Peptides against a protein of PDB entry 5FRP. Designs and how they scored, part 32

Target 1, 225 residues: chain A of PDB entry 5FRP
Amino acid sequence: VEWTESIPQIIATREDISKELNQALAKTFIDSDPRVRRTSVMIFNKVPVTEIWKNITNKAIYTSLLHLAREKHKEVRELCINTMAKFYSNSLNEIERTYQNKEIWEIIDTIPSTLYNLYYINDLNINEQVDSVIFEYLLPFEPDNDKRVHRLLTVLSHFDKKAFTSFFAFNARQIKISFAISKYIDFSKFLNNQESMSSSQGPIVMNKYNQTLQWLASGLSDSTK

## One batch from the design tools (peptide; made by RFdiffusion4, then SolubleMPNN)

Design b1_p12_1_s3 (from b1_p12_1, 5 letters changed)
Fold by OpenDDE base, seed 3:
Structure b1_p12_1_s3 (fold): chain B 225 residues (1-225), chain A 12 residues (1-12)
Amino acid sequence: as target 1 above (225 residues)
Amino acid sequence: MKTLMEDFQSLL
């Protein structure tokens, strides 16, 4: 733990991080102690993206970071998912694609696929987190059409077959959620009218309202878990 | 995901 906690400072102070330090750092991502793994992931949050790309040249570190998105330890997994999504977005914005960094980019370009593939775990907490990082980091709202399309094409250009399937399922789910929310609003408006509520349709709409609410709630993670 | 879609179609 303490050694890994010193790494951000070492990266910030040394222009040339030894091959041995990179190899030692790679081992911390696969350490048996979740605190060591957590601290290792935090390096990507504490150090500027430009300094990470400059000083962390061992591809095994980036590969190991991506693997932590599927680890059993909830806190480390959640931290990793947020970290890798943010790191991807920052890398797209700040890091030029060169011949020298090509091998690292080949790994980083798989982050969108890695994230979309988490939907196959069928965990509501993971799904909610992946939804969040997609809207925050992968496909953020961009008012410029050309920039928005370019980002979308960049994200899709490295999708595996499973990620594409997940992407289409995600979009289909968004349409259904939007429709359900629209119906929820319509039913709420109907039930808020006393004449409508007292009508023969009142009980029918109340049932549909409750079903719609239950369906919407079933797609949400339990905040207590 | 298929099951949730089938369940939602049954509620409509």
Scores: peptide ipSAE 0.020, ipTM 0.449, DockQ to the pose 0.159
Fold by OpenDDE base, seed 2:
Structure b1_p12_1_s3 (fold): chain B 225 residues (1-225), chain A 12 residues (1-12)
Amino acid sequence: as target 1 above (225 residues)
Amino acid sequence: MKTLMEDFQSLL
């Protein structure tokens, strides 16, 4: 743990990290202690993306980071999912594609597929987290249509077949959620009118409201689990 | 997932 906690400072202060240090760091991502794995993931959050790409040259580190997305330890997994999504977005924005970094980019370009493949675990907490990181980091809201399309094409360009299937399912779900929210608002407006609520339609709309609310709630993770 | 979709289709 303590050794791994010192790594961000070493990366920030040194222009060149030895091969031995990279090899030692690679081992920390697969350590049996979840605290060591957590600390290893935190390096990607504490160090600027440009310095990570400059100093972390061992591809096994990046591969190991991606594997932690399926970590058994919840906290490490959650941290990893957020970290890899953010790192992907920052890399797209700040890192040029060169011949020298090609092998690392080949790994980083699999992050979107790695994330979309987490939907197959069928865990509500994981699904919610993946939804969040998609909107925050992978496909953020961009008002410029050309930039938005370019980002979308970039993200999709390295999708595996399973990731594409998840992508379409995700989009179909978002449309349904949007529609349900719209209906929830409409029903709420109706029920907030006393004349409407006392009408013959009042009980019918109340039932639809409750059903819509239950449906929306059933798609949310239990924050206590 | 299947049950939630079936329930949503019944709301439409």
Scores: peptide ipSAE 0.010, ipTM 0.463, DockQ to the pose 0.153
Fold by OpenDDE base, seed 5:
Structure b1_p12_1_s3 (fold): chain B 225 residues (1-225), chain A 12 residues (1-12)
Amino acid sequence: as target 1 above (225 residues)
Amino acid sequence: MKTLMEDFQSLL
């Protein structure tokens, strides 16, 4: 743990990180102690993306980071998913594609597919997190149409068939959620009107409101679990 | 109402 906690400072202060240090760091991502793995993932959050790409040249580190997205340890997995998505977005924004970094980019370009493939686990907590990181990091809101399309095409360019299936499912789900939220708002507005509530439609709308709320809630993770 | 995940599974 303590050694891994020192790595961000070492990366920030040293221009050249030895092959040996990269090899040692690679081992921390596969350590049996979840605290060590957590601390290793935190390096990607504490060190600027440019310095990561410059100093972390061992491809096994990046591969191991991606594998932690499917880890059994909840906290490490959650941290990894957020970290991977953020690192991908930052890399797209700040790192030029060169011949020298091609092998690392081949790994990083699989991050979107790796994240979309987490939907196959069929876990509500994982699904919620993947939804969140998609909107925050993979496909953020971009008002410029050309930039938005370019980002979308970049994200999709390395998808396998399974990732595409997840992508289409995600989009179909978003439409349904949006419709349900719209109906929830409409029903809420109706029920907040005393005359409407006292009408013959009041009980019918209340039932639809409750059904809509139950459906929306069923798609959310239990934050207590 | 089908769950969001049932909808997802139906697309697989």
Scores: peptide ipSAE 0.007, ipTM 0.400, DockQ to the pose 0.683
Fold by OpenDDE base, seed 4:
Structure b1_p12_1_s3 (fold): chain B 225 residues (1-225), chain A 12 residues (1-12)
Amino acid sequence: as target 1 above (225 residues)
Amino acid sequence: MKTLMEDFQSLL
């Protein structure tokens, strides 16, 4: 733990990180102690993306980071998912594609596919987190149409078949959620009118309102779990 | 028992 906690400072202060340090760091991502794995992931959050790309040259570190997205330890997994999504976005914005960094980019370009493949775990907490990081980091709101399209094409260009399936399912779900929210609002407006609520349609709309609410709620994680 | 999704589709 303590050694891994020192790595961000070492990366920030050293222009050249030894091969041995990279090899030692690679081992921390697969350590049996979840605290060591957590601290290893935190390096990607504490160090600027440019310094990570400069100093972390061992591809096994990046591969191991991606594997932690399926970690059994909840805290490490959640941290990893956020970290890798943010790191992907920052890399796209700040890191040029060169011949020298090609092998690392080949790994980093699989981050979107790795994240979309987490939907197959069928865990509501994971799904919610993946939804969040998609909108925050992978496909953020971009007012420039060309930049937005370029980002979308970049994200999709390295999808595996499963990630594409998840992407389409995600988009289909978003449309359904949007529709459900619209209906929820309509039913709420209807029921907020006392005359409408007292009408013969009142009980019918109340039932539809409750069903819509239950459907919306069923897609949410239990924040207590 | 209709799935919640089938019930939702019936609201359409």
Scores: peptide ipSAE 0.018, ipTM 0.479, DockQ to the pose 0.141

Design b1_p12_1_s4 (from b1_p12_1, 4 letters changed)
Fold by OpenDDE base, seed 3:
Structure b1_p12_1_s4 (fold): chain B 225 residues (1-225), chain A 12 residues (1-12)
Amino acid sequence: as target 1 above (225 residues)
Amino acid sequence: MLSLQEEFNSLL
């Protein structure tokens, strides 16, 4: 733990991080102590993206980061998912593609596919987190049409077959949620009218309202878990 | 996810 906590400062102060330090850092991502793994992931949050790309040259670190997205330890997994999504976005914005960094980009370009493949775990907490990082980091709101399309094409260009399937399912789910919310609003407006509520349709709409609410709630993670 | 989709389609 203490050694790993010192790494951000070492990266910030030294221009040349030894091969040995990179190898030692790679081992911390697979340490048996989840606190060590957590601290290792936090390096990507504490150090500027440009300094990470400059100083962390061992591919095994990046591959290990991506593997932690499926870790059993909830806190480390959640931190990793947020970290890799943010790191991907920052890398797209700040890091040029060169011949020298090509091999690292080949790993980083798989982050979108890695994230979309988490939907196959069928965990509501993971699904909610993946939804959040997609909107925040992968496909953020961009008012410029050309930039928005370019980002979308960049994300899709490295998808595996499963990620594409997940992407289409995600979009279909958003349409269904939007429709359900629209109906929820319509039913709420109807039930807020006293004459409508007292009509023969009142009980029918109340039932549909409750069903819609239950469906919307079933898609949410249990905040207690 | 597929089972919840079938349930939702039955509600709509």
Scores: peptide ipSAE 0.010, ipTM 0.540, DockQ to the pose 0.158
Fold by OpenDDE base, seed 2:
Structure b1_p12_1_s4 (fold): chain B 225 residues (1-225), chain A 12 residues (1-12)
Amino acid sequence: as target 1 above (225 residues)
Amino acid sequence: MLSLQEEFNSLL
């Protein structure tokens, strides 16, 4: 733990991290202690993306980071999912593609597929987290159409078949959610009107309102689990 | 019990 906690400072102060240090760091991502794995993932959050790409040259570190997205330890997994999504976005924005970094980019370019493939676990907490990181980091709101399209094409260009299937399912779900929210608003407006509530339609709309709420709630994770 | 999806479809 303590050794891994010192790594961000070492990366920030040294221009060249030894091969041995990279190898030692790679081992911390697969350590039996979840605290060590957590601390290792936190390096990607504490160190600027440019410094990570400069100093962390061992491919095994990046591969191991991606594997932690399927880890059993909830906290480490959740941290990893957020970290890898953010790291992907920052890398696209700040890191140029060169011949020297090509092999690391080949790994990083699989992050979108890795994330979309988490939907196949069929866990509501994981699904919610993946939804969140998609909107925050993978496909953030971008008002510039050309930039938005370019980002979308970049994300999709490395999708596996399963990721494409998940992508289409995700988009279809978002349309349904949007529609349900619209209906929820309409029903709420209706029920907030006393004349409307007292009408013959009042009980019918109340039932539809409750069904809409139940449907919306069913798509949310239980924060207690 | 109608599936949540069937219930949702009934709202349409």
Scores: peptide ipSAE 0.009, ipTM 0.559, DockQ to the pose 0.137
Fold by OpenDDE base, seed 4:
Parts: structure tokens; C-alpha cells; sequence
Structure b1_p12_1_s4 (fold): chain B 225 residues (1-225), chain A 12 residues (1-12)
């Protein structure tokens, strides 16, 4: 733990990290102690993306980071998912593609697929987190149409078959959610009118309202779990 | 028992 906690400072202060340090760091991502793994992931959050790319040259570190997205330890997994998505976005924005960094980019370019493949775990908490990081980091709101399209094409260009399937399912779900929210609002407006609520349609709309609410709620993670 | 999805689709 303590050694891994020192790594962000070392990366921030040194222009070149030894091969030995990279090898030692790679081992911390697969350490049996979840605290060590957590601290290892935190390096990617504490160190600027440019310094990570400059100093972390061992591809095994990046591969191991991606594997932690399926970690059994909830806290490490959640941290990894957020870290990975953010690191991907920052890399796209700040890191030029060169011949020298090509092998690392080949790994980083799989982050979108790695994240979209988490939907196959069929865990509501994971799904919610993946939804969040997609909108925050992978496909953020971009007012420039060309930049938005370029980002989308970049994300999709490295999708595996499963990631594409998840992507389409995600988009279809978003449309359904949007429609459900629209109906929820309509039913709420209807029921907020006392005359409408007292009408023969009142009980019918109330039932539809409750079903819509239940459907919306069923897609949310239990915050207690 | 209709799935929640089928129930939802019936509301639409």
C-alpha cells in the first residue's frame, strides 16, 4: 500500500520512470489486497494523463487496469470503471497518436468495449455506473457537431460485436425511458387536476401512473445494495 | 404474469 501511494508523486516529479518501477507497478494491479489494487487505480486519477502516458510504458499496467472493471471487490470495481472512462476521455483529448504510443492506444481504444461489455453482468448497480460514465466521459455532450461525430466514430471504431449489441440496447432503452418519463409527466399532470382525477378516467390513469413509476424504478439500482 | 416490460408496453 505505502509504496503504491508514493507512485503518483514519483510520476509527477520524475521525467523517466525506470523499467523496474513499471514492472513493480504492474504487480500492484494484481495484488491480493484490494487496498493495493485500489491505490494502483488511483494513480490514474491523481496523475495528469500526459504524465501517465509519458511515464507508464508497461502495457501490462493498462491491461490490468481494464481487467479490474470486472473485479469482485465492489469499491475497486467502481473506482476502476470511473477511472478507466475518465482516462479514456482525457487521453482522446490530450494525447496524440504516435508510432511510439501505438501499443498503448491499442489497449486504451478497447475501454469503450470493456465498459459496454459490463452490461452483460446483468447487475443494476454496474449498469447505472456504466450509464453514468458513458454520458460523462465516453459520449459527453458536445455542442460542436463535428467533434461530437468524431468522438462517436472513435468510440464505435473499436467496438467488439458484444459492445455493439450493448450500444444498440442502451440506445433503445434510452428511447423507452424518455417515452416513459413523458408519459409519467402526462399522467402526473392529469392526476394533479382534481376534475380529471375525479373523472371516470381517474382510476385508469392512476393505474398507468403507478405502472410507469414502477417500471422507471425497476431500472434503478437499490442504493442500499 | 406479463413481464414488467410487457406490462409497460400494454400501457402505451
Amino acid sequence: as target 1 above (225 residues)
Amino acid sequence: MLSLQEEFNSLL
Scores: peptide ipSAE 0.009, ipTM 0.554, DockQ to the pose 0.140
Fold by OpenDDE base, seed 1:
Structure b1_p12_1_s4 (fold): chain B 225 residues (1-225), chain A 12 residues (1-12)
Amino acid sequence: as target 1 above (225 residues)
Amino acid sequence: MLSLQEEFNSLL
């Protein structure tokens, strides 16, 4: 733990991190202690993306980071998912693609696919987190159409077949949610009118309202879990 | 706002 906690400062202060340090750091991502793994992931949050790319040259570190997205330890997994999504976005914005960093980019370009593949775990907490990082980091709001399209194409260009399937399912879900919210609002407006509530349609709309609410609630993570 | 699916389809 203590050694790994010192690494961000070392990376920030040294221009040349030894091969040996990179090899030692790679081992911390697979350490049996989840605190060590957590601290290792935190390096990517504490150090600027440019310094990470400059100093962390061992591809095994990046591969290991991606594997931690399926970590059994909840806190480490959640941290890793946020970290890798943010790191991907920052890398796209700040890191030039060169011949020297090509092998690392080949790994980093799989981050979107790695994240979309987490939907197959069928865990509501994981799904919510993946939804969040998609909107925050992978496909952020971009008013410029060309930039938005370019980002979308970049994200999709490295998808495996499963990631594409998840992507389409995600988009279909968003449309359904939007429709359900619209109906929820319409039913709420109807039920807030006393004349409408007393009409022959009142009980029918109340039933549809309850069904819509149950459907919306079933798609949300239990905030208590 | 175009859905991500609609955006994707517009690229194809």
Scores: peptide ipSAE 0.006, ipTM 0.407, DockQ to the pose 0.050

Design b1_p12_2_s1 (from b1_p12_2, 7 letters changed)
Fold by OpenDDE base, seed 4:
Structure b1_p12_2_s1 (fold): chain B 225 residues (1-225), chain A 12 residues (1-12)
Amino acid sequence: as target 1 above (225 residues)
Amino acid sequence: IPQSILDFLNSK
């Protein structure tokens, strides 16, 4: 009986500890020191997704995580973008939607929109990172057609207008890139053939090859920045 | 992040 009476207190203490922890953690996400913010983001990488959902109940923490995607500090921003994308994917795979976690899901469901909206910053480094996390975490390769479609619909279902526009622009760009790569391969094959290079078309193909390379390169971030 | 927070999150 006494042990049973202590259980509510232990639960309450755990709830209190959890509340205090959540409050403390919420502060660390907005700390002036980028190292503190970085460490805060790393929690989402180091702790299993199920434990995050169980223990982090303050919606402000999740909102703050999403805001760090636009962080001025490059390292924190990059970490945040990867973290939130991975966390989204893991959540979709491992976390059931319940009445109790609905408010958190409402925030998490905005991660795809948040990521796609980063394209409007018009930064090549950010764009490359967003491209990467889309393929790795948001819309990963899925051999099961039903699962793939379901994932796609889930991602799109919470898009704002800007995210949809960005999504279509992204897809259009990917098609263009694939076409350019195909041309690059064709031109490369042509240029590697000595007989073809000695032909009247040689210089023309060389020019097209260079233009294709320049176009492809223009979409890449400067690794020195 | 204090190791204590990580431990707390992993101990549940």
Scores: peptide ipSAE 0.173, ipTM 0.870, DockQ to the pose 0.013; fails the geometry check
Fold by OpenDDE base, seed 5:
Parts: structure tokens; C-alpha cells; sequence
Structure b1_p12_2_s1 (fold): chain B 225 residues (1-225), chain A 12 residues (1-12)
């Protein structure tokens, strides 16, 4: 009987601790020191997704996480982009949608839109990173057609108009890249054949090869910047 | 509460 009477107090204490923790964490995500913000983002990488959803109940933390994707500090921004994409994927795989977590899901469901909107910054480094997380976390390879379609519909269902435009532009670019790679391979095969290189077509193919390489390279970020 | 979160909060 005494043990049963202590349970509400323990639960209340845990709730109080949880509230204080959430308040403290909310402050760390908006801290002026980028190292503090970085460490805050790392919580989402170090703690299992199920534990995050269970213990982080303050909506402001999730909103702040998404906001950091546009942060001026490069390292924090890059970490945030990877973290939020991974967290989105893990949440879709492991977290059930309930009435209790609906408000958090409303925020998490905007992650794809948030990421696609980063293309409007027109930064090659950001674009490359967004490309990477799309293939790794948002729209990963899925051999099951139903699962693939369901995932795609889930990703698109919360897009704003700008995100849709970005999505179509992205897909168009991917098609162009694929075509360019195919041509690069064909040209490379031609150039590796001595008889072909000695033909009248040799110089023409060499020129096309160089143009293709230049085009492919122009889409890559300069790692030195 | 995950220990990692506690450790982080205690490190400040």
C-alpha cells in the first residue's frame, strides 16, 4: 500500500525532471555559443529515436532543430541537416503516430520541406549535402514498390509550394546527371580505343568528353571553400 | 532520461 502511494510522487517527480530537462534543452538549442548548439544537435544522433520521442516533449526543441538548418555557422548547419534527415527517417521507421505525439509529428513531417527549401539558398555545398541526405534518408532505395510509393507520398504530403518546385527541379537535374554520366562512359570507352581515337571522330569525341566532364564538375561543390 | 542527456546537462 505504501509503495503504491509513492508511485504518484515518483511519476510526478519524473515529470518534473522531464519538464526541467526539456526547458534546459530548449535553451541550449538557441544558445549564442555554436559549440553548445552543436552539442544539442548531437543528442539526436546519440540517443535512440524512441527515447528522444519519449523524453523530449517540448515542441520548441524540434522547431529549433529545424531552424538550425539555416544557421550561419557552417559546421552546426551541416550537422543539423544530416541529423534532422536521419531523425526523420528513423522516426518514420520506428515511431507510431498517436494522438499524444501528433503535435511533434506535425513538426517532424515538415523536415522534407525544410530540406528541399534549402536549395533556394543557391549554395553548392548545401545543395550537395541536401542531395546526399535525400538519397540516404528521405528517399532511400526501397525494392518494395508499395513501401517506396508510401514513403514518397509521406515525404510529399507536407510540402509547401516552394518545396514542390524544388523537388521537380531536383528530379530534372538527376535525369540530366544520369544522362551525362552515361555519355561520359561512352566517350571514355571510345577514347580508350586507339583505332577510334585515330579516326576523324576522335577530336570531336574528345571535345564532347571534356564538355561533359566540365558540366559534371560544375555541379560539385568546391571542397576548399 | 537517457544517460547521454544527463551527462550533457551535467557538463554545463
Amino acid sequence: as target 1 above (225 residues)
Amino acid sequence: IPQSILDFLNSK
Scores: peptide ipSAE 0.081, ipTM 0.811, DockQ to the pose 0.013
Fold by OpenDDE base, seed 2:
Structure b1_p12_2_s1 (fold): chain B 225 residues (1-225), chain A 12 residues (1-12)
Amino acid sequence: as target 1 above (225 residues)
Amino acid sequence: IPQSILDFLNSK
């Protein structure tokens, strides 16, 4: 009987502790020290997604996480972008949509739009990172057509107008890159053939080869940055 | 503070 009477107090205490932890965590995401913000983001990487959803119930934490994708500190921003993309993917795979977690899902469902909107910053490093997380986490390779389509529809269902525009631009760029790579291969094969190089087409193909290389290189971020 | 929170979450 005494044990049963203590259960509500324990639950209440745990709820209070959970509330305090959530409040403390919410403050760390907006801390002036980038090291504190970094450590806060790392929680989402180190703790299983199911435990995050269970223990982090303050919506402000998730909103703050998304805001860090545009912060000035490069390392924190980069970590945040990777973290939120991975967290989105893991959430889709492991977390059920319930009435209780609806408000959190409303925020999480905006992650794809948040990521695609980063292309408007026009930063090559950010663009490359966003490209990477799209292929790794947002729209990963899926051999099952139904699953692939379902994921795509889920991602697109919460896009704003700007995100849609970025989506189409991204896809168009990928097609162009693929085509350029194919041409690069063809030109390389041609140039490696001595008879072909000695032909009237040799100089023309060499020029196209150089142009293709230049175009491909221009799309890459400076590794020094 | 963040490390303590992390430790707490991992202890569950």
Scores: peptide ipSAE 0.111, ipTM 0.837, DockQ to the pose 0.013
Fold by OpenDDE base, seed 1:
Structure b1_p12_2_s1 (fold): chain B 225 residues (1-225), chain A 12 residues (1-12)
Amino acid sequence: as target 1 above (225 residues)
Amino acid sequence: IPQSILDFLNSK
């Protein structure tokens, strides 16, 4: 743990990290102690993306980072998911694609697919986290249409079949959520009107309101878990 | 931390 905690400082202060250090770091990502794995992931959060790309040259480290998205330890997994999404976004924004970094980019370009494939775990907490990182890092709000389309195409260009299926399911769900929210608002307005509630439609709308709420709630994780 | 990493750090 202590060694791994020192790595961000070393990377920030040195122009070149030795091959041996990269090899040692690669081992920390697969350490049996979840604290060591957590600290390893934190390197990607604490060190600027440009310095990571410059100094972390062992591709096994990046591969191992992606594998931690399915980590059994919840805290490590959650940290990894946020970290890899952010790292992907920062890399797209700040790192030029060169011949020298091609092999690393081949790994990094699979991050979107890796994240979308997490939906198949059917865990509500994971789903919510993936939803969050998609909106924040993978497909952020971009007012420029050309930039938005370019980002979208970049994300999709490395999808496997499962990721595409997940992508379509995600979008379909978002549309349904939006529609449900709209209905919720309309039903709420109707129910707040005494004349409307006293009408023959009152009980019908109340039932639809309850169904809508139940549906919306079922899509949310239990905050207590 | 694996002892191998500690040994490596101590060797430098």
Scores: peptide ipSAE 0.029, ipTM 0.698, DockQ to the pose 0.010; fails the geometry check

Design b1_p12_2_s2 (from b1_p12_2, 8 letters changed)
Fold by OpenDDE base, seed 2:
Structure b1_p12_2_s2 (fold): chain B 225 residues (1-225), chain A 12 residues (1-12)
Amino acid sequence: as target 1 above (225 residues)
Amino acid sequence: IPQLMQDFLNSK
């Protein structure tokens, strides 16, 4: 009987502890020290997605996570971008949509828009990272056509106007890159043939080859930066 | 604040 009477108090205490923890955690995401912010983001990487959804109930934490995608500190920003993309993908795969978690899902569903909006910063390093997380986490390769379409529709369903514009620009760029790579291969094959190189087209193809390489290289971030 | 975060990480 005494044990049963203590259970509500224990539950209430745990809820209070959880609330305090959430409040404390929310503060760490906006801390002035980038090391604190980094550590906060790492929680989402180290803890299973199911446990995050269970224990982190303060919506401000999720909102703050998304804001760190535009963090001035490069390391924190890069970590945040990877973390939020992975968290989004894991959430879609493992977390059911319920009435209780609706408010959190409303925030999480904005992650794709948040990521695609980073292209407007016009930073090559950010662009490369966003490209990477799109293929790895947002729109991964899926052999099942129905699953792939469903994922695509889910990702697009919460896009703002700017995100849609970025989406189309991204796709157009990917097509151009693919085409350029194909040309690079063709030119390389041509130039590797001695008979072809000695032809009147040799110098022309060499020039096109160089232009293609320059174009491809211009889209790559400097690995030293 | 850092201790709370470490405790949280260690509790999982």
Scores: peptide ipSAE 0.063, ipTM 0.804, DockQ to the pose 0.014
Fold by OpenDDE base, seed 3:
Structure b1_p12_2_s2 (fold): chain B 225 residues (1-225), chain A 12 residues (1-12)
Amino acid sequence: as target 1 above (225 residues)
Amino acid sequence: IPQLMQDFLNSK
């Protein structure tokens, strides 16, 4: 009987401890030290997604995570972008939508829009990273057509107007890149043939080859910077 | 704050 009477008090104590922990964690995401912010982001990489959803209930933590995508500190920003994309994908795969977690899902569902809006910063390094996480986490290769379409619709269903515009621009660029790669392959085959190189078309194809390479390279960030 | 974070990570 005494043990049963202590259970409500224990539950209440656990809730209080959880609340305090969440409040303390929320402060670390806005800490002035970038090392603290980095460590905070790493929690989302080190802790299983199911445990994060269970134990991190403060909305401010998730909103702060998303805000770090525009962080001035390069390392923290890059880590954050990868982390939020991966977390989004893992959440879609492992977390059921319930009434209790609805408010957190409302934030998490904005991750794709947040990422696509980073293209408006017009930074080549950011653009390259966003390109990467889109194919790795947001819209991964899926051989099942129904699953692929469902994922696509899920990603698009929470886009703002700017994200949609960015999405269309991205897709147009990808088509152009694909075409350029195809041409690069064709030109490379042509130039590898000595008879073709000695023809009147040789110099023309060489010029087109160089232009294609230059265009492809211009879309990539300088790895030395 | 860092210790609290480490404790949290270790508790899982």
Scores: peptide ipSAE 0.056, ipTM 0.793, DockQ to the pose 0.013
Fold by OpenDDE base, seed 5:
Structure b1_p12_2_s2 (fold): chain B 225 residues (1-225), chain A 12 residues (1-12)
Amino acid sequence: as target 1 above (225 residues)
Amino acid sequence: IPQLMQDFLNSK
């Protein structure tokens, strides 16, 4: 009887503690110290997705996480982008949509749009990172066609107009890159053949090779920056 | 605030 009477108080206390923790955590995402913000983002990386959904109930935390994708601090931004993408993927895989978590899902479902909208910043480093997380987390390789289509439809279902535009641009760019890489390989093979190099086509192919290389390089971020 | 975060991480 005493134990039963203590349970509501414990639950209430836990709820209060949980609420306080959520409130405190919400503040850390907007802290002036980038180290604090980084640590906050790392919670989403270190804690299992199921536990995050269970314990982090303040929607403001999720909204704040999404905002960090456009943060000025490079390290925090990069971490946030990776974290968001991974969290989205894990959530899709492990979290059921219920009435209780609907409000959080409404935020999480905007992650793909948020990420694709980063292309409008027109930063090569950001673009490269977004490309990476798309392939790794948003639209990963899936051999099952039905699963792949379902994932794609899920990702696209919450896109804003800008995200759709970025999506199409991304795909178009990937096709162009693939074509350029194919040419690069072909030209490289040609140039590695001594007989081919000595032919009348040698100089022409060399020029095309250089142009292709330059084009490919221009689309890559400087790893030193 | 950082301590609360650390405590949270340690509690899991």
Scores: peptide ipSAE 0.060, ipTM 0.799, DockQ to the pose 0.014
Fold by OpenDDE base, seed 1:
Structure b1_p12_2_s2 (fold): chain B 225 residues (1-225), chain A 12 residues (1-12)
Amino acid sequence: as target 1 above (225 residues)
Amino acid sequence: IPQLMQDFLNSK
């Protein structure tokens, strides 16, 4: 207990203990117990981003965090995906790029590519989660055009070829979804009109409505699973 | 190892 209480001050003041802690922490990310791996990921959620960058200097920790995005354990994987996306966003907002942290930034800058590459797993749950973190953390809504473009360029600048392909596919899907939603609305309006429903087009529109709804639903993960 | 992590979390 006393040793634990002293660790914060020691990490702040002693480089040697900080190194040992970093080495020990690096091992926890590859521990056989998923609870240990989960707890390791939670460090990035619970500790302020500025403190993480200050105290976690071992590159292997960041690399290991990114690898957990493909973790077999569902809970750990899901936590990792959210955590790394949030950490990326917070880092962009709060951490200055310096000579000293350049090597860590080289790893962190690969987070978007790492996330977009998860689409190749072809898992609906993973896809939904990646979609969510893209809008929440990677490419958040930004009304300022310059800021939005700058963020976009930052995200894309470290994409591998596969990530670019996924990016284009994602955007194409969003356009399709938008179009489908528009049709859904139009069909719904038509079907809510009694005169329209009684017309010769009524059954045709009903069929198209059902097809559109089914298509939209097929893109969503089963919430019961 | 878990204790070390907990200690780290508590230190921040």
Scores: peptide ipSAE 0.061, ipTM 0.802, DockQ to the pose 0.014

